Peptides against a protein of PDB entry 7C96. Designs and how they scored, part 91

Target 1, 73 residues: chain A of PDB entry 7C96
Amino acid sequence: PVIPDDFRCPISLELMKDPVIVSTGQTYERTCIEKWLQAGHGTCPKTQQTLTSTVLTPNYVLRSLIAQWCEAN

## One batch from the design tools (peptide; made by RFdiffusion4, then SolubleMPNN)

Design b2_p28_6_s3 (from b2_p28_6, 14 letters changed)
Fold by OpenDDE base, seed 2:
Structure b2_p28_6_s3 (fold): chain B 73 residues (1-73), chain A 28 residues (1-28)
Amino acid sequence: as target 1 above (73 residues)
Amino acid sequence: SSVEELFRSRGLSEEELETMLKIHEESR
């Protein structure tokens, strides 16, 4: 079945396993966004908005939705 | 590639594009 776009990391383009939210509200795979930040970039990969913080917040709701989708498909 | 075109459409700098492509490749 087709994976919902919101379940795919904007960088890996794959189903997210550990989704985290950045300051702009966009969600990424943790490992992907961490590498992005470690590379010295201070913008949101998807929107190019300047990040006001490097804090990464777990997106538990999305994680749950993805888990439910995986179970059903 | 189609992936590169997708990333480029986001308005990334060349440096950012290089990084994003690298991260993408590592995730595969």
Scores: peptide ipSAE 0.802, ipTM 0.955, DockQ to the pose 0.921
Fold by OpenDDE base, seed 1:
Structure b2_p28_6_s3 (fold): chain B 73 residues (1-73), chain A 28 residues (1-28)
Amino acid sequence: as target 1 above (73 residues)
Amino acid sequence: SSVEELFRSRGLSEEELETMLKIHEESR
């Protein structure tokens, strides 16, 4: 089945397993965004907006939605 | 590649593009 765009990490382009929200509100796979930050980049991968914080907040709602989708597909 | 074109369309610097492509490949 076709994976909803909102369920795909903008970097891995795959279904997210551990989605986290950055300061800009965009969501990424944790491992992907961590590597991005570790590489020294301070911008949002998808939007290029400057990140005001490097704090990564778990997107539990999205994680749940993805889980539900996986169960149905 | 189509992935590179997608990433490039985001307005990344060459360094950022390289990083993003690397991370993408590692996720596969």
Scores: peptide ipSAE 0.801, ipTM 0.955, DockQ to the pose 0.926
Fold by OpenDDE base, seed 4:
Structure b2_p28_6_s3 (fold): chain B 73 residues (1-73), chain A 28 residues (1-28)
Amino acid sequence: as target 1 above (73 residues)
Amino acid sequence: SSVEELFRSRGLSEEELETMLKIHEESR
């Protein structure tokens, strides 16, 4: 089955395992966005909006939705 | 590549594009 776009990390392009939300509201795989930030970039990878914070918030809702989708597919 | 074209369409600088491609490859 086709993986919903919202369930894939914009960087890895794979199903997210540890999704985190950045200040712009976009969600990424934790490891991917951390590497992006460590590389010195202060923008949202997908939208290019400037990040107002480097805080990463776990997206537990999305994690659950992905799990539900995986169970059904 | 198709992935590079996808990332480039996001308006990244060359440095950002290089980083994104690197991270993408590491995730595989």
Scores: peptide ipSAE 0.801, ipTM 0.955, DockQ to the pose 0.920
Fold by OpenDDE base, seed 5:
Structure b2_p28_6_s3 (fold): chain B 73 residues (1-73), chain A 28 residues (1-28)
Amino acid sequence: as target 1 above (73 residues)
Amino acid sequence: SSVEELFRSRGLSEEELETMLKIHEESR
């Protein structure tokens, strides 16, 4: 079945395993966004909005939704 | 590539594009 777009990381374009939310509200795979930040970029990869914080918040809701989808498909 | 075109459409600088492509490739 087709993976919902919201379940794919904007960078890896793969099903997210450890989704995290950045200050702009966008969600990325943790490893991807960490590499982005480590490279010295301070913008949101998808929207180019300036990140007001480097804090990454686990998106447990999305993680759960993805898990449920995987169980059903 | 289609992926590169997708990333370019986001308005990234050349440096950011290079980084994003690298991260993307590492995830495969």
Scores: peptide ipSAE 0.801, ipTM 0.955, DockQ to the pose 0.924

Design b2_p28_6_s4 (from b2_p28_6, 16 letters changed)
Fold by OpenDDE base, seed 1:
Structure b2_p28_6_s4 (fold): chain B 73 residues (1-73), chain A 28 residues (1-28)
Amino acid sequence: as target 1 above (73 residues)
Amino acid sequence: SEVEERFRSYGLSEEQLETLLEIYKESR
């Protein structure tokens, strides 16, 4: 089955396992965006918007949706 | 590569692209 685009990390391009939301509202795989930030970048990879915070918020809703999708497919 | 072109579509600088490609490879 085709993985929904919103379920794929814009960086790893894989189904997200630990999705987190950045200040811009974009969601990434935690490990990917952490490495991006650690590399010294302060922008959102996908949108190029400046991140107003380095706080990463777990996207529990998306995690649940992905889990449900995986169970059904 | 296809992945590189996808990342380029994000509007990344060359430095950012390099970083993103590295992260991508590490995720494999």
Scores: peptide ipSAE 0.798, ipTM 0.955, DockQ to the pose 0.920
Fold by OpenDDE base, seed 4:
Structure b2_p28_6_s4 (fold): chain B 73 residues (1-73), chain A 28 residues (1-28)
Amino acid sequence: as target 1 above (73 residues)
Amino acid sequence: SEVEERFRSYGLSEEQLETLLEIYKESR
């Protein structure tokens, strides 16, 4: 089945396992965005907007939706 | 590559693109 675009990490391009939200509202796979930040980048990979915070918030709703989708497909 | 072209569409600088490609490869 076709994986919904919203369920794919903009970096890994794979179904997210541990999705986290950055200050811009975009969601990424935790490991991917952490490596991006560690590399010294302070912008959102997808939108190029400057991050007002480096805090990564777990997207539990999306994680649940992905889990439900995987179970059904 | 197709992946590189996709990342370029994000409006990345060359340095940012290099980083993103590395992260992508590590995720495989």
Scores: peptide ipSAE 0.799, ipTM 0.956, DockQ to the pose 0.940
Fold by OpenDDE base, seed 2:
Structure b2_p28_6_s4 (fold): chain B 73 residues (1-73), chain A 28 residues (1-28)
Amino acid sequence: as target 1 above (73 residues)
Amino acid sequence: SEVEERFRSYGLSEEQLETLLEIYKESR
């Protein structure tokens, strides 16, 4: 079945395994956004908003939703 | 490519686009 867009990382374009939320509220795959930050970029890839923090918060709700979707499909 | 066009829609600079494409390729 078609993977919901909200379950795909805006960078890897794959189903997220370790989704994290950046300061703008967007969610990315942890490994992808970490590489982006390590490359010296201080903006949100998808929205171009300046990140007010480099803290990455695990999106446990989304992780759970993805897991449930995978079990059902 | 389709992926490049998608990333361009994010409003990236050329430098940012290059980085994002690299990260994408590494995820494959």
Scores: peptide ipSAE 0.798, ipTM 0.955, DockQ to the pose 0.925
Fold by OpenDDE base, seed 5:
Structure b2_p28_6_s4 (fold): chain B 73 residues (1-73), chain A 28 residues (1-28)
Amino acid sequence: as target 1 above (73 residues)
Amino acid sequence: SEVEERFRSYGLSEEQLETLLEIYKESR
């Protein structure tokens, strides 16, 4: 079945396994956004907004929704 | 490529685009 767009990482373009929220509110796969930050970029990949913090917050709600979707499909 | 065009739609600079493409490839 077709994977909902909100469940795909804007970078890997795959179903997220460890989704994290950046300061702009966008969610990415942890490994992807960490590599982006390590490369020296301080902006949100999808929106280009400057990140006010490099803290990555786990998106537990989305993780749960993805898990439910995977169980049903 | 389709992926490159998708990333370009984010408004990335050439340097940023190169980084995202590398990260994308590593995720495969």
Scores: peptide ipSAE 0.798, ipTM 0.955, DockQ to the pose 0.903

Design b2_p28_7_s1 (from b2_p28_7, 15 letters changed)
Fold by OpenDDE base, seed 2:
Structure b2_p28_7_s1 (fold): chain B 73 residues (1-73), chain A 28 residues (1-28)
Amino acid sequence: as target 1 above (73 residues)
Amino acid sequence: IEEIREKLYTAPSEEAPALLKELEELAK
């Protein structure tokens, strides 16, 4: 079935396994955004808003929704 | 696709939105 857009990482384009929220509110796959930050970038890849923090917050709600979707499909 | 994705990390930050859009188009 077609994966909902909100369930796919903007970078990997795959179903997120470990979704994390950046300071702008956008969600990415942890490994992807960590690589982005390690490359020295200080903005949100998708929106280009300046990150006020490099702290990555696990998106537990989305993780749960993805898990439920996977079980049903 | 993978080549473009790797390009994302080394390119200037301001080019990211365009690269992400390109990735989306290639994945269709």
Scores: peptide ipSAE 0.725, ipTM 0.939, DockQ to the pose 0.963
Fold by OpenDDE base, seed 3:
Structure b2_p28_7_s1 (fold): chain B 73 residues (1-73), chain A 28 residues (1-28)
Amino acid sequence: as target 1 above (73 residues)
Amino acid sequence: IEEIREKLYTAPSEEAPALLKELEELAK
């Protein structure tokens, strides 16, 4: 089955397991964005907008949508 | 692909968008 683009992390290119939202509103796989931040970056990989916070918010809505897709496919 | 992904973390932040696009192309 073809994975919807919105369900894949821009970094891992895989179906997200633990999607988190950064301050810019973009969503990434937690492990990927944490590694990005640990490397010393202060911007959003996708948009290059400055992160106003390093807090990562779980995207439970997307997690649910992915779970539903996985169940059907 | 993995080589490019690792480069993402060590490269300057401004190079990220181009590297992400390269990853997408390689994954097709």
Scores: peptide ipSAE 0.729, ipTM 0.941, DockQ to the pose 0.960
Fold by OpenDDE base, seed 5:
Structure b2_p28_7_s1 (fold): chain B 73 residues (1-73), chain A 28 residues (1-28)
Amino acid sequence: as target 1 above (73 residues)
Amino acid sequence: IEEIREKLYTAPSEEAPALLKELEELAK
């Protein structure tokens, strides 16, 4: 079945396994956004808003929704 | 697609939105 857009990482374009929220509210796959930050960037890839923090917050709600979708499909 | 994705990390930050959109179109 077609993977919902909200379940895909903007960078990997794959179903997210470890979704994390950046300070702008956008969600990315942890490995992708960490690589972005390690490359020296200080903005949100999608919106270019300046990150007020480099702290990555696990998106447990989305993780759960993805798990439910995978179970049903 | 993978080649463009790698460009994302090394390119200037301001080019990211365009690269992400390009990735989306290619994966469509």
Scores: peptide ipSAE 0.729, ipTM 0.940, DockQ to the pose 0.968
Fold by OpenDDE base, seed 1:
Structure b2_p28_7_s1 (fold): chain B 73 residues (1-73), chain A 28 residues (1-28)
Amino acid sequence: as target 1 above (73 residues)
Amino acid sequence: IEEIREKLYTAPSEEAPALLKELEELAK
């Protein structure tokens, strides 16, 4: 089945396994955004907004939604 | 696709949106 856009990481383009929210509110796969930050970037890949923090917050709601979707599909 | 994705990390930050869009298009 077609993976909902909101469930796919903008970078990996795959179903997110460990979605995290950056300071701008965008969600990415943890491994992808960590690599981005480690590369020295200080902006949100998608929006280019400056990150006010490099703290990555687990998106538990999305994680649960993805899990539920996987069970049904 | 993988090549473009890796380019994302080393390219200037301002090029990211375009690269992400390119990735999406290639994945369709």
Scores: peptide ipSAE 0.728, ipTM 0.940, DockQ to the pose 0.967

Design b2_p28_7_s2 (from b2_p28_7, 13 letters changed)
Fold by OpenDDE base, seed 1:
Structure b2_p28_7_s2 (fold): chain B 73 residues (1-73), chain A 28 residues (1-28)
Amino acid sequence: as target 1 above (73 residues)
Amino acid sequence: IEELREKLYTADPSEAPQILAEIEKLAK
């Protein structure tokens, strides 16, 4: 089945396993965005908006939705 | 695609949207 776009990391384009929300509200796979931040970047890859914080917030809602989708597909 | 993804991390962040778009295009 086709993976919903919002379930895929903008960087890896794979089904997210550990989705995290950046300050701009965009969600990425933790490993991908951490590598981006470790490279010294302070903007959101997709939107270019400046990150007001480098804190990554787990997207538990999305994680749950993805898990439910995987169970059904 | 892997090369483009690595380019994303090393290139100027202003090029990120274009790189991501290219990756998406190649990945279908």
Scores: peptide ipSAE 0.624, ipTM 0.917, DockQ to the pose 0.919
Fold by OpenDDE base, seed 3:
Structure b2_p28_7_s2 (fold): chain B 73 residues (1-73), chain A 28 residues (1-28)
Amino acid sequence: as target 1 above (73 residues)
Amino acid sequence: IEELREKLYTADPSEAPQILAEIEKLAK
């Protein structure tokens, strides 16, 4: 089945396993955004907005939605 | 596609949107 776009990481384009929210509100796969930050970048890849924090917040709501989708498909 | 992803991390961050768009075109 076709994976909903909102469930795919903007970087990997794969179904997110560990989705995290950056300070701008965008969600990425943890491993992808960590590599981006490790490269020394301080902006959001998707929006180019400046990150006010490098803290990554787990997106538990999205994780749950993805799990439900996977269960049904 | 993997090559483009690596470019994303090493290129100027201002190029990210274009690189992401290119990855999306190739993935679909």
Scores: peptide ipSAE 0.636, ipTM 0.920, DockQ to the pose 0.919
Fold by OpenDDE base, seed 4:
Structure b2_p28_7_s2 (fold): chain B 73 residues (1-73), chain A 28 residues (1-28)
Amino acid sequence: as target 1 above (73 residues)
Amino acid sequence: IEELREKLYTADPSEAPQILAEIEKLAK
């Protein structure tokens, strides 16, 4: 089945396993955004907005929705 | 596609949206 766009990481384009929210509100796969930050970038890849913080917040709601989708498909 | 992902991390961050768009095109 077709994976919903909101469930796919903007970078990996794969179903997110560990989705995290950056300060801009965008969600990425943890490993992808960590590599981006480790490269020394301080902006959001998707929106180009400056990150007000480098803290990554787990998106537990999305993780749950993805899990439910996987169980149904 | 993997080469484009690596390019994303090393390129100027202002090019990220373009690179992400290219990745999407190749994935479809």
Scores: peptide ipSAE 0.630, ipTM 0.918, DockQ to the pose 0.916
Fold by OpenDDE base, seed 2:
Structure b2_p28_7_s2 (fold): chain B 73 residues (1-73), chain A 28 residues (1-28)
Amino acid sequence: as target 1 above (73 residues)
Amino acid sequence: IEELREKLYTADPSEAPQILAEIEKLAK
């Protein structure tokens, strides 16, 4: 089945397993965005907006939606 | 694609959107 775009990490393009929200509101796979931040970058990969914080917030709602989708497909 | 992903992390962050777009194009 076709994976909804919102369920795919902008970096890995894979179904997200541990989605996290950056300060700009964009969601990425944790491992991908952590690697980006570890490289010393302070912007959002997709939007280029400056990150007001490097704190990563788990996107529990999206995680649940993805899990439900996986169960149904 | 993997090479492009590695490039994403090492390139200037201003190039990220275009690199991501290229990855998306090749991943279809």
Scores: peptide ipSAE 0.629, ipTM 0.917, DockQ to the pose 0.941

Design b2_p28_7_s3 (from b2_p28_7, 15 letters changed)
Fold by OpenDDE base, seed 4:
Structure b2_p28_7_s3 (fold): chain B 73 residues (1-73), chain A 28 residues (1-28)
Amino acid sequence: as target 1 above (73 residues)
Amino acid sequence: IEELREKLYTAPPSEHPKLLKEIEELSK
């Protein structure tokens, strides 16, 4: 089935397994955004907004929603 | 596509939107 856009990492375009929220409120796959940050980038890939913090917050709500979707599809 | 993703990580910010869009289009 078609994966909802909100469940796909903006970078990998794959169903997120470990979604994390950046300071701009956008969510990415942890491995993707960590690699992005390690590459020295200080902006949000999706919005190009400057990140006010490099803290990555686990998006447990989205993780749960994805799990529920996977159960049904 | 993977090549483009790797390019994304090393490209300057000015190229990010274009690269992301290209990756998206090729992934459809």
Scores: peptide ipSAE 0.414, ipTM 0.862, DockQ to the pose 0.748
Fold by OpenDDE base, seed 3:
Structure b2_p28_7_s3 (fold): chain B 73 residues (1-73), chain A 28 residues (1-28)
Amino acid sequence: as target 1 above (73 residues)
Amino acid sequence: IEELREKLYTAPPSEHPKLLKEIEELSK
């Protein structure tokens, strides 16, 4: 079935397995955004906004929604 | 697609919206 856009990482375009939220509120796959930050970037890939923090917060709600979707499909 | 992804990691912020869109189009 078609994967909901909100469940796909903006970078990998794959179903997120470990979604994390950046300071701008956007969610990415952890590995993707970590690689982005390690590359020396201090902005949000999708919005171009400057990150006020490099802290990555697990998006447990989204993780759960994805799990539910996967179970049903 | 992988080439575009790698370019994304090294490109300046101004090019990201375009690159992300290109990756999306090629991934469908």
Scores: peptide ipSAE 0.430, ipTM 0.866, DockQ to the pose 0.838
Fold by OpenDDE base, seed 2:
Order: C-alpha cells, then structure tokens, then sequence
Structure b2_p28_7_s3 (fold): chain B 73 residues (1-73), chain A 28 residues (1-28)
C-alpha cells in the first residue's frame, strides 16, 4: 500500500524507523538528519530554517503510529 | 537517487531545495 507522506523521511523518502524531531518541528529519520548535521549544516533540510538547537528528540507518537500502520498493512 | 542524496550533504544551501525536489520527483 501507499505510505502516508507524514510517515516518510523528507530526505530518504522511506518509511521512518527511528523518527526524530528537530528544533523546527520537522521529523526525519535519525540516520539521515545526523548525517546532515555531521556534514556541517545548521538548517532544517525541509524548510531551510536555521536550527535553534541540534538536539534530536525521538518522535514516539509517530513511531507508534507507523507501527500501527505497518501492522494493519 | 542515492547519488543525489549524497550530493545533498555536500552541496551549498542554495542548492538544497532543488536537490530535495529532484529526489522527490525521481522517487515517485
């Protein structure tokens, strides 16, 4: 079935396994955004907004929603 | 597509929006 857009990483465009939230509120796959930050970028890939923090917060709600979707599909 | 992703990490900010859009289009 078609994967909901909100469940796909803006960078990898794949179903997120370990979604994390950046300071702008956007969610990415952890590995993707970490690689982005390690490359020296200080902006949000999706919005180009400057990140006020490089802290990555696990999106547990989305992780759960994705798990539920996977179980049903 | 993978090549474009790798390019994204090293490209200047001015090219990010275009690269992300290209990746999205090719992933359809």
Amino acid sequence: as target 1 above (73 residues)
Amino acid sequence: IEELREKLYTAPPSEHPKLLKEIEELSK
Scores: peptide ipSAE 0.435, ipTM 0.869, DockQ to the pose 0.746
Fold by OpenDDE base, seed 1:
Structure b2_p28_7_s3 (fold): chain B 73 residues (1-73), chain A 28 residues (1-28)
Amino acid sequence: as target 1 above (73 residues)
Amino acid sequence: IEELREKLYTAPPSEHPKLLKEIEELSK
């Protein structure tokens, strides 16, 4: 089935397993955004906005939605 | 695609939009 765009990481474009929210409100796969930050980037990959924080917040709601979607499809 | 992703991590900000777009197109 077609994976909803909101369930795909903007970087990997794959179904997110461990989605995290950055300061801009965008959500990414944890491993992808961590690698991005480790590479020295201080912007949001999707929006190019400057990150006001490097704190990554787990997106539990999205994680749950993805899990439910996977069970149904 | 993997090669493009790796390039994204080392590319300057000015190239990010284009690289992300390329990755997206190849992933459709």
Scores: peptide ipSAE 0.432, ipTM 0.867, DockQ to the pose 0.737

Design b2_p28_7_s4 (from b2_p28_7, 10 letters changed)
Fold by OpenDDE base, seed 2:
Structure b2_p28_7_s4 (fold): chain B 73 residues (1-73), chain A 28 residues (1-28)
Amino acid sequence: as target 1 above (73 residues)
Amino acid sequence: LDEIREQLYTAPSSQAPQLLAEMKKLAE
């Protein structure tokens, strides 16, 4: 089955296991965005918008949607 | 893909969108 683009991390290009939301509203795999931040970047990889915070918020809704999709496919 | 992904982290932030797009194209 075709994996919805919104379920894939822009960095890993895989189904997200631990999706987190950055301050710009974009969602990434936690491990990927943490590596990005640890590399010293202060912008959103996809949009280049400046991050107003480095806090990563779990995207529980998306996690649930992905889990449901995986169970059905 | 792995090589480009590593470049993502080391390159200037301004190059990220292009690198991400390139990675996506290669994965398709």
Scores: peptide ipSAE 0.733, ipTM 0.944, DockQ to the pose 0.970
Fold by OpenDDE base, seed 3:
Structure b2_p28_7_s4 (fold): chain B 73 residues (1-73), chain A 28 residues (1-28)
Amino acid sequence: as target 1 above (73 residues)
Amino acid sequence: LDEIREQLYTAPSSQAPQLLAEMKKLAE
């Protein structure tokens, strides 16, 4: 089955396992966005918006949706 | 693809959107 685009990390291009939300509202795989931040970047990879915080918030809603999709497919 | 992904991290932030789009296209 085709994986929905919203379930893929923009960086890893894989089904997200630990999706986190950055300050701009975009969601990435935790390991990918952490590496991005560690590289010294202060913007959102996808939108280029300045990150007002480096706090990464777990996207539990998306995690649940992905889990449901995986169970059905 | 892996090479471009690593370039994402080392390149200026302003190049990220284009690199992400290129990666996505290559993955298709």
Scores: peptide ipSAE 0.736, ipTM 0.945, DockQ to the pose 0.968
Fold by OpenDDE base, seed 1:
Structure b2_p28_7_s4 (fold): chain B 73 residues (1-73), chain A 28 residues (1-28)
Amino acid sequence: as target 1 above (73 residues)
Amino acid sequence: LDEIREQLYTAPSSQAPQLLAEMKKLAE
């Protein structure tokens, strides 16, 4: 089945396992965005908006939606 | 794809959107 775009990390291009929200509201795979930040970047990869915080918020809603999708497909 | 993804991390932040778009296109 076709994986919904919203379920794919913009960086890994894979179904997200540990989705986290950055300050801009975009969601990425935790490992990917952490590597991005560790590389010294201070912007959102997709939007280029400056991150007002480096805090990563778990996207539990999306994680749940992905889990439900995986169960159904 | 792996090569481009690594480029994402090492390149200037301003190049990220284009790299992400390129990666997505290649994955289709």
Scores: peptide ipSAE 0.737, ipTM 0.945, DockQ to the pose 0.969
Fold by OpenDDE base, seed 4:
Formats: structure tokens, sequence, C-alpha cells
Structure b2_p28_7_s4 (fold): chain B 73 residues (1-73), chain A 28 residues (1-28)
């Protein structure tokens, strides 16, 4: 089945396992965005918006939605 | 794809959107 775009990390291009939300509201795979931040970047990869915080918030809602999708497909 | 992905991390931040789009296109 075709994976919904919203379920894919913009960086890994894979179904997200540990989705986290950055300050801009975009969601990425944790490992990917952490590597991005560790590389010294201070913007959102997708939107180029400046990150007001480097805090990564787990996207539990999306995690649940992905789990539900996986069960159904 | 792996090569482009690594470029994402090392390239200037301003290049990220284009690189992401390129990666997405290549993955189709």
Amino acid sequence: as target 1 above (73 residues)
Amino acid sequence: LDEIREQLYTAPSSQAPQLLAEMKKLAE
C-alpha cells in the first residue's frame, strides 16, 4: 500500500517510527532531525523557518495514526 | 539517495528544501 505523505519523514522518506515536532510545527523522524541539529542547523529543513527552540516534542498523535494505518494495511 | 541525504546535513541550511524535494523525487 501507498504510505501517506504525512506519515513519511521528509528526510528519511520512510514511515516514521519516532516522529517529533519541531518548533515550526513540522514533524520529522527523531534521528534525522537530531542529526540535522547536530550538524549545526538552526532552521526547519522543510520550511526554512528559524527554529525558536531546539526542543523536540514527540508526536504521539501521529505515532498512533501510523500504528492504526499499519494495522489496517 | 544516501549521498543526497548526507549532502542535506553538510550543505547550507538554505539548500535543504531543494534537497528534500530532490530526494523525494528520486524515491518515487
Scores: peptide ipSAE 0.737, ipTM 0.945, DockQ to the pose 0.967

Design b2_p28_8_s1 (from b2_p28_8, 10 letters changed)
Fold by OpenDDE base, seed 3:
Structure b2_p28_8_s1 (fold): chain B 73 residues (1-73), chain A 28 residues (1-28)
Amino acid sequence: as target 1 above (73 residues)
Amino acid sequence: DEEEELKKFVEEAEKNIEKLKELEEKLK
């Protein structure tokens, strides 16, 4: 079945397993955004906005929704 | 090396971000 766009990481285009929220409110796969930051970038990949913080907050709601979708498909 | 791999990662990331944006725009 087709994976919902909201469940795909903007960086990898793959189903997210450990989604995290950055300071701009956008969500990415943890490993992807960590590599982006490691590469020396201080901006949000999708919006280009400067990150006010490099803190990554787990998106538990989305993680649960993805898990439910995977169980049903 | 690590620096080269990170550069390749960023390049691919930017390409994928553009693809997603284009699809989202066409869906409107």
Scores: peptide ipSAE 0.531, ipTM 0.852, DockQ to the pose 0.840
Fold by OpenDDE base, seed 1:
Structure b2_p28_8_s1 (fold): chain B 73 residues (1-73), chain A 28 residues (1-28)
Amino acid sequence: as target 1 above (73 residues)
Amino acid sequence: DEEEELKKFVEEAEKNIEKLKELEEKLK
């Protein structure tokens, strides 16, 4: 089945399992954004905006939507 | 080497980000 674009991590292009929101409001797979930060980047991968914080907030709403989609497909 | 692995990761990440942006632009 075709994975909705909003459910894919901008970095891996894969279905997100543990989506997290960065300071710019964009969502990424936790492991991906952590590696991005670990690589020394302090910017939002998609927007190139400088992150005002490196705090990663779990996107529970999206996680739930993805879970529901997975159950139905 | 962790540094090299991270570099490879970033390279692939940037490629995928660009691909996604292109798709989003085409869908506008």
Scores: peptide ipSAE 0.528, ipTM 0.851, DockQ to the pose 0.841
Fold by OpenDDE base, seed 2:
Structure b2_p28_8_s1 (fold): chain B 73 residues (1-73), chain A 28 residues (1-28)
Amino acid sequence: as target 1 above (73 residues)
Amino acid sequence: DEEEELKKFVEEAEKNIEKLKELEEKLK
């Protein structure tokens, strides 16, 4: 089935397993955004805005929705 | 090495981000 765009990481374009929210409010797969930061980037990949913090907040709601989708499909 | 792998990752990331943006734009 077609994976909802909101369930895919903007970086990998794959279904997120551990979605995290960055300071700009955008959500990415944890491993992807961590690699982005590790590469020396301090901006939000999607919006290009400078991150005010490198803290990554787990998006539990989305994680749950994705899990439910996976179970149904 | 790690640096090169990260560079490749970033390159692919930027390409994918562009693709997603284009798709989202079509949905508006």
Scores: peptide ipSAE 0.525, ipTM 0.850, DockQ to the pose 0.827
Fold by OpenDDE base, seed 4:
Structure b2_p28_8_s1 (fold): chain B 73 residues (1-73), chain A 28 residues (1-28)
Amino acid sequence: as target 1 above (73 residues)
Amino acid sequence: DEEEELKKFVEEAEKNIEKLKELEEKLK
């Protein structure tokens, strides 16, 4: 089945397994955004906004939604 | 080399991001 766009990481274009929220409010796969930051980028990949913090907050709601979707599909 | 791998990762990431952004813009 077609993966909902909101469930795909903007970086990998794959279904997120461990979605995290950055300071701009955008969500990415943890591994992807960590690599982005590790590469020296201090901006939000999607919005190009400068991150006010490098703290990554687990998106539990989305994680749950994705899990539910996976169970149904 | 880790740096080179990260660089390649970023390049691919940027390409993917552009693809999504283009689609989002077309839907608006």
Scores: peptide ipSAE 0.531, ipTM 0.852, DockQ to the pose 0.922

